# Peptides against a protein of PDB entry 8HF1, part 214

Target 1, 320 residues: chain A of PDB entry 8HF1
Amino acid sequence: NVMLYATKPTEVMVSFPHQEQVLTVTRLISAEIEKFYVSLDLMNIGVQPIRRSKSLQCLRDPSKKSFVKQLFNDFLYQMKEYGIYAASIAIISLIVEFDIKRRQAETLSVKLMHRTALTLCEKIRHLLVQKLQDMTYDDDDDNVNTEEVIMNFSTPKVQRFLMSLKVSFADKDPKDICCLVFVERRYTCKCIYGLLLNYIQSTPELRNVLTPQFMVGRNNISPDFESVLERKWQKSAIQQFRDGNANLMICSSVLEEGIDVQACNHVFILDPVKTFNMYVQSKGRARTTEAKFVLFTADKEREKTIQQIYQYRKAHNDIA

## One batch from the design tools (peptide; made by RFdiffusion4, then SolubleMPNN)

Design b2_p24_2_s1 (from b2_p24_2, 8 letters changed)
Fold by OpenDDE base, seed 3:
Structure b2_p24_2_s1 (fold): chain B 320 residues (1-320), chain A 24 residues (1-24)
Amino acid sequence: as target 1 above (320 residues)
Amino acid sequence: AEKEDEEILKKNREYAEELKEEAE
């Protein structure tokens, strides 16, 4: 009986410089979203009952306004945490979502609300793309998707993450790679996926080595609102990762509930580990021999992060 | 404002260069 001692994954903490300075375009976009929130609060989206009685207060559906604000708040978070290059990808997801909601709207007032949100997203996209192009004016190549543009317009966290992928996987056999990347928010999965596709395509050492996929966690609010298309995409992405057709999977923290994913040799935690469960579950996916569990921290928060991870490690050893 | 943006982008380039040197 060879007790295969499950080799504990090697924990690695990678630091990046804290950046407090904010680009002018980011400040401008934030101010435009704040102005839009003031306008949105003044919008009457209530269904007026067709009947003649003057006094019936328009039943405002606050849930529709709250959803619009949630999407823009998620975008603002992505722009702050990942940079303006990632924001240029993230805004496309908002455009698609607001166009769907506009088409599904039963009332003219709700259609107008989603149209106004869509117009703001198109303006934001233009401002972001223009700023990405400002560095390419000397090169006849209008391609904003170069390694240089991606790196220069990403936050230090994303720069350190991309370099950690390059160092870890340059010129390796794609069959020997099974990588998970954990992010906090579901919309970040699509954003980081789009960023990685462009980065891998622009980086020869990673071209044909890394094949990314993404998985959005189930929306706990209503399984009925998960489009049949999203469920099909998730099933296809998992299957491609199981079959080895994809070797890097971007996951949100909501993957707690049972993706039967193979034992991985690399697990990257791009965002801060906020819970003990997230620590145990994500670390528990690094099950191969010599598996690496990589955490990212800002230098300013390094001591606090080290202490938090030590407490989680201690608590895990006391239960195991 | 332009000078502040140039300083931010310069720091991002310098850090990208440091990361390349650490990888070699």
Scores: peptide ipSAE 0.632, ipTM 0.955, DockQ to the pose 0.790
Fold by OpenDDE base, seed 2:
Formats: C-alpha cells, structure tokens, sequence
Structure b2_p24_2_s1 (fold): chain B 320 residues (1-320), chain A 24 residues (1-24)
C-alpha cells in the first residue's frame, strides 16, 4: 500500500499595501466615461432588428448600449485594480472591439454610437500615454514600456505580483516552469498578458525564461466573427502551453470542465478568491511535488482573506 | 492636483524599491 501522499501544494499568502489615492488622470477618465454614459442614454438608436442570433445576450439589449457600457465598466475596473499602465493596454482592446462593431453596424445610429465610443477611447488612450510619457522625458513610444514605467504606474497588487514572478523565475530553465495565473474577469486576461509581455521584455532575468499566453472561458461565445478568432486563439494558446512553447498561462476563473491543463508547479491567484469552486479548481492545477499556490491580498483585507481561505481549505479536506 | 500625483508616484517608487530590496 504505497499511500501516494498527494503532496498538497504549498499555500502562500502575499500581502500588498492598499492604495486609496487616485491619480488625476484616472479621475478625469472616469468623469469622461460618466459624461459619455449620460450622452449614450440620450441617444435614440431605435429598435434594432433582432438578428436571430441564438445568443441570449442580443435579446436583452436591442440597442446594444449595455454592451458598450459593459466594456467601459470593465475598463474602469482594470484601471482601478491594475493601474494606468494596464489601462493603456486595456483601452486598445476597446478600440479594436468598437471598430469591429462600427464596421458591422446595421444602422447609421448604431454606427454613430460606436464611433462616439471610439472617439472617447482615443481620447482616453491619449491621456494615458501622455501621463506615462511625462516620466520618461522622451516622446518615443518604446520608452513607455520600461520596467520603471510599468512598476511606477501599476497598483501595489500588480507591483507585488510582478516582483513575485521575478523572484520565483529569475534565471530559471524555461522547461522547469509551468505557471498558471488566475484572474476574475475575461478582459483582464488580455490586459495582464499585454502587461507581462512588456514586463518580461524589459526584465533581462525573465526575457528568455517566461513565455506567456492567455485563455478565456467559453461562456461569452458571441456567434460573431470575433468569437471564431477568439476560439482559434484559445485553441492555439492551449496547444502552445501543452507543447511547452508557453510556460505561463493567464486564465479567467471560468475554466469550464474539460480543459486539461497540465500539472503546474506554480499557481498565482491575482484577484480575490470569491468562490469555493474557484479555490478548488485553481488549487487542483498545482499538482507537482513542490507546487506553490500563491494568493494576493491587500493588508486591510488580510484577516478576512485568511478566514475565507481557511474555510475553503477545511471544506476541501472534508470532500477529498 | 499635481502635488497629489507626485505623492502617489513617489509612494509607488518607494514600494517598488522596497520590493527590490526584499528580493536581494
């Protein structure tokens, strides 16, 4: 009877200071988005022909205004939770999305709505890039992607996360690394992916060590052309991670059952663990003998987080 | 407003330096 003591992953909780202070540019951007919402509510888009697209989402908002608000709300969340550097990457994703929707617009009113959203995104991008450039003293776009700019314009959570990656993986063999990073929201996967690409490129100790990819859960399969590209990207990203061509995978908490991701030696939970299912699914990926399961918490929420994780650990031990 | 931004960015730099010192 070889009791295969399934070596439970080592759970580590990493704390970071809570940031209450907000940059003037963040306040300005938030105010511009709120003004845009007032304008958007006043826009008469008319009754859009409900394309018989089987997506339940098209049935809820015939004006497509809720989708526009959702994208800006997700952007505001990312800017608040990850900082203005991450926001400068996130805004590009909104520009791409609204440009696609503008080109696919069935009516002039919908086309104008997406054009107005694009104009706002371009203004937001300019404000963000200008603030990043103010520190570099050089007008060159390449100069905003330095380790210093990334760190200085990221939230303490992101700073601690990036440093935890550097400490964990500096000068290691890429073949010995199988890392998962879990985030709460779908759009955060792409934002953190873009941030990590720039951070890894600016950090010599990581440049040839970490190769990131990202995947998004299936739940938002819009039947649109965009969903086909995203599905192709997701399949390619998973395959690259399986083949060892990528060694860090960024995932949203919506890992549907059946994505067989290999046994990982590191699992980072960047956002708060809100559900028992997220705890079990993410921890269940840390299956190597020396696997680490790393949680991030603000100092103000540390005690509450410790109690919540203890409850999840207890409940998991009662089921296992 | 500019002074508040300078204070925020100073704190972000200080924390980045603390994190580097912890890593060495």
Amino acid sequence: as target 1 above (320 residues)
Amino acid sequence: AEKEDEEILKKNREYAEELKEEAE
Scores: peptide ipSAE 0.616, ipTM 0.953, DockQ to the pose 0.792
Fold by OpenDDE base, seed 5:
Structure b2_p24_2_s1 (fold): chain B 320 residues (1-320), chain A 24 residues (1-24)
Amino acid sequence: as target 1 above (320 residues)
Amino acid sequence: AEKEDEEILKKNREYAEELKEEAE
């Protein structure tokens, strides 16, 4: 009985400086969203007829105000955690969502609510893009998507993550790469995907080396609200990763949902590991020979993170 | 406000440079 000792991945913890300082544009955007919440609370959307549509979301928030607030709260989180460059990508997803909701609005009041949200998103987008442009000293390069702009307008966490990708994968054979990137939130997958596309395009050493995809977890609340397009895209993204047409997959807690992803040689945990299950499942994907399991932590939380990972490692070894 | 933004962006540039030097 050769116990095939599944080669335990090499665990690496990478630290980054904690940034407490907040850009003026970030404060301005936060204040504009707060003002919008006050206005949103004053909006008389009327009693929407409780369409007995079995969708739990329509039952929980007949005003649809909570959904609007959720999207902006997720945006604020992304802007804080990943920086204003990532926020410039994230806001596009809100614009698309609110435009869809505006078009699907059953009442004039709901249509107006989504229009007001959309107008705010366009203002936010303008403020973000303007700030990205104002700091490009090169008068001629309207290109806010350079490696330098991406790095300078990203949080230290994202800077360290991008550099870790560059160091790990520069000039490598794309066939030798099977990388997972775990993030906490569903919307972060698409945000980091857009950021990585621009970063890879602007980084010659990663061009034709990394081909990213993202996987969005199923909305537990209603499978009916997953657009047929989102489900098709998710299936296509997984298939591309299985076929080797993509070699980097960004995912959230989707692995908890039993999505079978191949064994990877690199697993990056971009956000803090909050649960034992996340630790076991993500680490359990780093199964190749010489697989690396990379954790990112702020310097201020390093000791706490070390202790937490030690406890998870111990608990995992006691069960395995 | 502008000075605070400049300090933040300076720190971000300095950290990006440190990361490049660590990679070489």
Scores: peptide ipSAE 0.625, ipTM 0.955, DockQ to the pose 0.819
Fold by OpenDDE base, seed 4:
Structure b2_p24_2_s1 (fold): chain B 320 residues (1-320), chain A 24 residues (1-24)
Amino acid sequence: as target 1 above (320 residues)
Amino acid sequence: AEKEDEEILKKNREYAEELKEEAE
């Protein structure tokens, strides 16, 4: 039961320029992943033991080709939507995941599949890092984690988001900040978390102001696939946010079942609001009139976004 | 290809500068 609190936050729409042009490295990486999919489809991994996990959604055995493709598709989405800097962080999550699965592989064929995926991820990582280094003119400062590199290799959406955080929170008391950032996808939470850690560390005005955490919604995937470590981390992250030890929480839109996050004074919607439920659930976290509900839109989609939000607002007022 | 990448990165820098100027 989402209590439809009559939330009257201040709605703010922030625009950013649409970027149609794609970097050569992004095109190259996309082509390498497509070649890998062709190779993956030709791989004989044999009959995988169907772990009879009782939930219907457990059909996605993490050892299957479909899971490998899902991770790379999520990576391609992050690279497109957030830029090559965010992609350089996102690829590390894939490397870790494929190395775990490679070690846990029950068959030689599955082990080889994850090894091939891992080799591709290392190639992608190298291509991304090499391109990030093209801006470090000084041979002595190999630091690709500067504010300048983060901004220059992020999409206009991410640039505008980071600047909106800087403007909103520079030199504020950490105790006065309760911020939610909503993203569409589970893996985007980790990617944007890593990006924010580096950005906050590179931005003096934010270093002692923002303490980010991320929350991955409960996968409807059986509790058996959530590592004990991931569950412990989620509980710790929620508790830190409740205790005020973290003041910025990155959440996927799948906050459905049972994460009671406190009322926040800032709610950022980084990705497009695709459903009425996402609008109501995210806006329902901004409970005061002083709370800001910030939406990001490309200039090209601004009118369409305004109309969509108006329809959601109307529908919400008709139910409230 | 290199010139296209340079133009993309130039636009990203210009927008980052515009955002800084709006914030001051």
Scores: peptide ipSAE 0.627, ipTM 0.954, DockQ to the pose 0.794

Design b2_p24_2_s2 (from b2_p24_2, 9 letters changed)
Fold by OpenDDE base, seed 2:
Structure b2_p24_2_s2 (fold): chain B 320 residues (1-320), chain A 24 residues (1-24)
Amino acid sequence: as target 1 above (320 residues)
Amino acid sequence: SEEEDKRILEERRKYAKELEEEAK
């Protein structure tokens, strides 16, 4: 009986400085979104028919004001947690979503609501891009996608994460890399994916080493709202990762039981581990002998994070 | 203020340099 000692992945905790200071552009954008919420609450969009989806859960109709607010709240979270560079990518996803909803609007009032949201998103995009350009000292190269711009306009968490990728994977064989990056929110997957594409392209040591993909977990809450395009993208992304055409996968949820994702040698948890299930399932993907499980924590929250991870580790050892 | 924004960006640039030096 060769007890295959399931080599437990090496747990690494990486700290970053907490920055409380907020850029003027971030404050301005937040104030514009709050003004928009006041205006949105005053809009009469009528009683939208609750499409009873066949699932008993009253799925909030995505045409409602609450969905518009959810998208902007997720954007505000991303801008705060990842910085204004990540926000410049995240805003494009809102523009696309609101343009789709504007075109699908059955009423003039709903169409106007989404148009107003789009106008705000375009204003936000211009403010973000302008601020990114103001720091390109060289007037000639309008390229806001340089390593310096990405690093300077990212939060310390993202700066430390990007550097951890550079240190871990610089000049390595892409075939030897199987990396997972876990994030808390669905929309963060696309945002961090876009950021990583630009960072990898601007970093010579990573350009031919890392090929990122993203996968949004199936929110079992609303399979009906997953576009056919999103399902096709998820299947393609998983297949590319299985085939080794992609070696870094960004995920917002634990891959459902039965997504045979290969044994990964690196698992990065970019956002705080909030649940025992997230800890066990993400750690359970780091299955190679030299696998690393990397956690990020703010210096101010380091002790609390250490205690929480110790509790999860203990609970996992008691069940295993 | 513009001065606060400069300070924030200087701190971020400093931290990026510290990370690059730690990586060498």
Scores: peptide ipSAE 0.666, ipTM 0.965, DockQ to the pose 0.818
Fold by OpenDDE base, seed 4:
Parts: structure tokens; C-alpha cells; sequence
Structure b2_p24_2_s2 (fold): chain B 320 residues (1-320), chain A 24 residues (1-24)
């Protein structure tokens, strides 16, 4: 009878100021995407042949419009939640995706749709990069990937998160670090990964300390070549993390698929804990009493967050 | 407005500095 003493991790709640103010560039980009949706709804792309391949092929949206809207909605969410710097990374993923879909287009109308989406993404990228450059006071360093630029163009949530990483891991031995970062959405894993790569590279105290990796949940549905690459990437990422070649793993809540990630000494919950399952699964990765389970909350939502976490903790104790 | 953007970015810069001071 190994009493699995559920060694309760130390729960830490970190607050950040709520900023309601939206940058002009963010408003402009949002308006351009909305205009694009109107145009997209007017596009006649015809009936796409439902290639019923026998494998559990995703119901290819016969219009492919829903997928386009999903990617832009996901981008808008990232821009809002993580800031302009994160958005400048996120938009690159959309550019790549729409270029792939443009090349794979079976019809001219679908090709044109993805081309129009791609053109919008390029415009958005230029607007974001220009805004990042406008604040680099030093004319000589065209490098938008400085610690200062990353911090200044991130949301308070991301600023507090980055500083929490710096404080937690500055000049530590990489071998002593096993960190998980949980985010709500799959696409955020890659965005935050790109942000962290640039931040770690620009932060001397972290450059030789943190080796980030990301894991996206299995998209069980897409048998395409991308899904094979994603599966290979996931296996490689998990293996690198198990082997200690990566010491920080960014995960979405899609850990539902039984990804046996080792017990970690730090678990950061970057996004709000919306479900009991997310609370249990993420907290269950911090198995030692010395392990830190860090939650981020806006100051305005602090009380609500405390109450919600208390309810989850109570419910978890009643099941354990 | 450009002035509103400057204010937003100044607030973010201020908060970044506050975080750096707390970290020392």
C-alpha cells in the first residue's frame, strides 16, 4: 500500500494589472479582419468535393471558410491576450498555413480565398512589425527581438509571466528545472514558444538555463502530412523533455490524451483555469511539496479566481 | 489616437520597470 501522499504543491497566485485600453494598431487589425469576414462570406468557392477517404478524415468543411475564420479568430485572441509582440509571431503561423492551403487548393476559387487571407496576414504582419520598430528608440538596432521590446509590447499578463520566469530560473542549473506552462489554446503553445525563444535569447540570465519546447494536443482528425509532422514533433518534444534536453514545456489543456509528462517542480498556468479537469491535470504534474503551482490573474478578477480555485481544491480533495 | 497609444505603452514600460525593481 504505497500511500501516494498527494504531496500538494505550493499554490501561488500572481496578479497583474488589468489594461482595458487597446492600441490603435490592434483596433485597425481587428477592423481589417472584420472587413475580410464580410468579403469571405460573399465569396462563392463552390461545393468542394467531399473526398471521403476511409480514414477518419476531418469533415473537411466543404467551404473551408470556417477554418479560415478559426485561424483569424485564434489570432485575434492571441493579440488581445498576449499583446502585439506575440501577435507578430502568431501571424507567421497563419501565413505559413494559408500558403500551404493556397498551394493545396483544388479550385481557383479556393486558391483565391487563401491568397486573399494570406495578403491580409502580410498586411497585418507589416502593421505589427512597424509598430514594434516605432518604439525602438535606437535607430541603430533594427532588432525587434530585444528584452525591452518583448516586455513593452506584451500584455501585463505576459510581462508578469516573463518576469516570473526570470525570477524563478535566473542563473539556475538547467538540470534542476522541470517546468510546465499551460495555456488554454493549442495555437498559443507555438506562439508562446516563439516568444520564449526570443525572450530567453535576449535575457542573459536565462539563455543557458531554459530550453523551451512545446507540445500541441493530438489533432486526431487530420491524417494529412501536417498531422504526421505534428505527431513526429510531439514525440520528439516529449522525448526531449523526458531526456532533460528541454526543461520547459508549453502545453495546452489537451493533455487529455494521456501524455505522460514527468512530475515537474514548476507549473505555470498562464491562462485562466476554466475547468476542474484543467486544474486537476495541471496540478497533478506538480507532485512534490516543493513544487510550485503558479496561477496568473488580473487584479480585477483576483477574488473570483481565488473563489474558483478554492472550489476546485475542495472538489479535488473530495475525490482524492 | 497616437497620444493614447503612447500612454498605453508608457504604462507598459512603467509596469516592466516595476517588475524589474521587484525582482532585485
Amino acid sequence: as target 1 above (320 residues)
Amino acid sequence: SEEEDKRILEERRKYAKELEEEAK
Scores: peptide ipSAE 0.673, ipTM 0.966, DockQ to the pose 0.802
Fold by OpenDDE base, seed 3:
Structure b2_p24_2_s2 (fold): chain B 320 residues (1-320), chain A 24 residues (1-24)
Amino acid sequence: as target 1 above (320 residues)
Amino acid sequence: SEEEDKRILEERRKYAKELEEEAK
C-alpha cells in the first residue's frame, strides 16, 4: 500500500496593477448599449404566445428582452475585465446567437428586436477592430492577432496571466503539462479560449507546447435545451484533455458538476474566488507533487484577497 | 480624449515590457 501522500499544492498569489482609466472606444460602446436598452424597453414585442406545450419549462423562459440584455451585460463585463481584444472575440459569439434567434423568431416584432441587436453588434465589432488596427503602423499587415496587439489591448490582469503562462510553459514538453484555467462566467471560457489560440499561435515558445480547450458548465436550464452541439463539444473537449491531445482546459463551475478531470500540475484562477466551494474544488484539482495553485489579484484588492483566501484555507483545514 | 487613450496604451506597453524583463 503506497500511501500516496496527497502533496498540498503550492499556493501562489500574483498581483497586477489596478487601472481605473477607460479607453474612449469602451465608453462609446457602453453608451451605445445603454441607448439600445432604452429603445429595447420601448419595443412592443407582444404577449409571447403561451405555447400550451405541457412542459412547465416553457413558462420559465426568461423574457426575450431579458435574454438580450443578459448577453450585452455579459459582453460589457468581459470588455471591462479582459479588455478590448477579448471583447473583439466575445462580440462574434453575440452575433452568432442573435442571428440564430432572429431566424428562429416566430413573430415579426421578435425578429426585428433580434435584428436590431445584431446591427448593434456589427457596429461594436467595427469599432473594436478599427481600434485594434490603429496600432499596427505597418499598413500592409492587417493582422490584429499579434502578441504585441493582444498584450497592449488586454487588461493588466490578462497581461499578467499571459506572461505567467509564458514563464510557466515556455519550451516545455507538452506531455508534462496539465493545466486548468478557472473563470467565473461560462461565456468567458470561450473568449479566453479564442484569445489563447491567437496568443499561442503568435508566441513561438508556446506554439507547439500548449493546446487549449474549453468547457462550459451545463446551464440549470433543462439538459433538453443544451444543444446537441454543445454536448458533443463538451464530450470531445473532455476526451481530448484525458487523451493528452489538449493540455490546457479553460473552465467555469463545470468541475462542480462531477466532470472527472485528471490530476493537474497547474491551476490558474483568473477571476476572484467568490465561494468556498470554488476554492476547494479548484485547489483539489492541483494534485501532482509539484502542483501550483495560482491566484490573480489587483494590487488594490490584495489585502482583502489574502484575508479571504486565509479564511477559506482555515475552513478547509477544519473540515479535512 | 485621444491623449488619454495614448497614455492608457503607453502604460499597457510599459507593463508588458516590465513583465518580459521579470521573465528573463
Scores: peptide ipSAE 0.675, ipTM 0.967, DockQ to the pose 0.777
Fold by OpenDDE base, seed 5:
Structure b2_p24_2_s2 (fold): chain B 320 residues (1-320), chain A 24 residues (1-24)
Amino acid sequence: as target 1 above (320 residues)
Amino acid sequence: SEEEDKRILEERRKYAKELEEEAK
């Protein structure tokens, strides 16, 4: 009886200091978004014609105001959880989306709404970039993407994560690396991907070692909102990771959707593990003999996180 | 305040250095 001991990955919990203090620029941006919500609520967008072919989201929000608020709320979350450097990347995604929606607007009122949202995003981008430049003596845009700027303008969680990547992968053979990074939210995948591209490019020890990709879960609400381009991109990203052309994959909940990802030697859980399924599925991808399963926790939440992971581990051992 | 921002950034710089020292 060769009990195939499924080599349980080594679980590592990494703590980071809790930072309660908020940068003035973050408070300013939050206040500008709240002012925009008041303005948005006063906008007369009219009743959007219920087209039978319009996505369920268009049926649920005839004004499309809730969708605009959702995007800004997701941005505010990313700025808070990952820092202003990550926010400078995240805002670009909003700019692209609002520009598309502005061009696709069927009414002048909807076009104006998306234009005002876009104008706010450009203002936010400027405020973020200016604050990133405050550390660079030279006004050159290239100076905002240094390892130092990325680290200093990231939250302690992101700083600890980036350093954990550097320590884990510095000067390693790219072929020996199969890494997953799990995040909670879909938009965080793109944000962390952009951050990692810049960080890897600025970190010589990771250049030509790490090749990141990202994968977002399917929008459960409307498959029609996944552009043909996004679906092609996801398929390409998965294929690149399978072929070894990418060795780090950032994903949100995607393993719950039955996407077959290869066995990995490193799994990083950047955000809190909120479900037993996420714990089992993410841990179940760390299948190599030397596989590491790394969890990040704030110092204030460390005890609660330890207890939660212990409960999940116990439940998993009782089923296995 | 600008002084608060400077303190926040100094704490982040300090933590980044601590992480680099732990890595050596």
Scores: peptide ipSAE 0.672, ipTM 0.966, DockQ to the pose 0.773

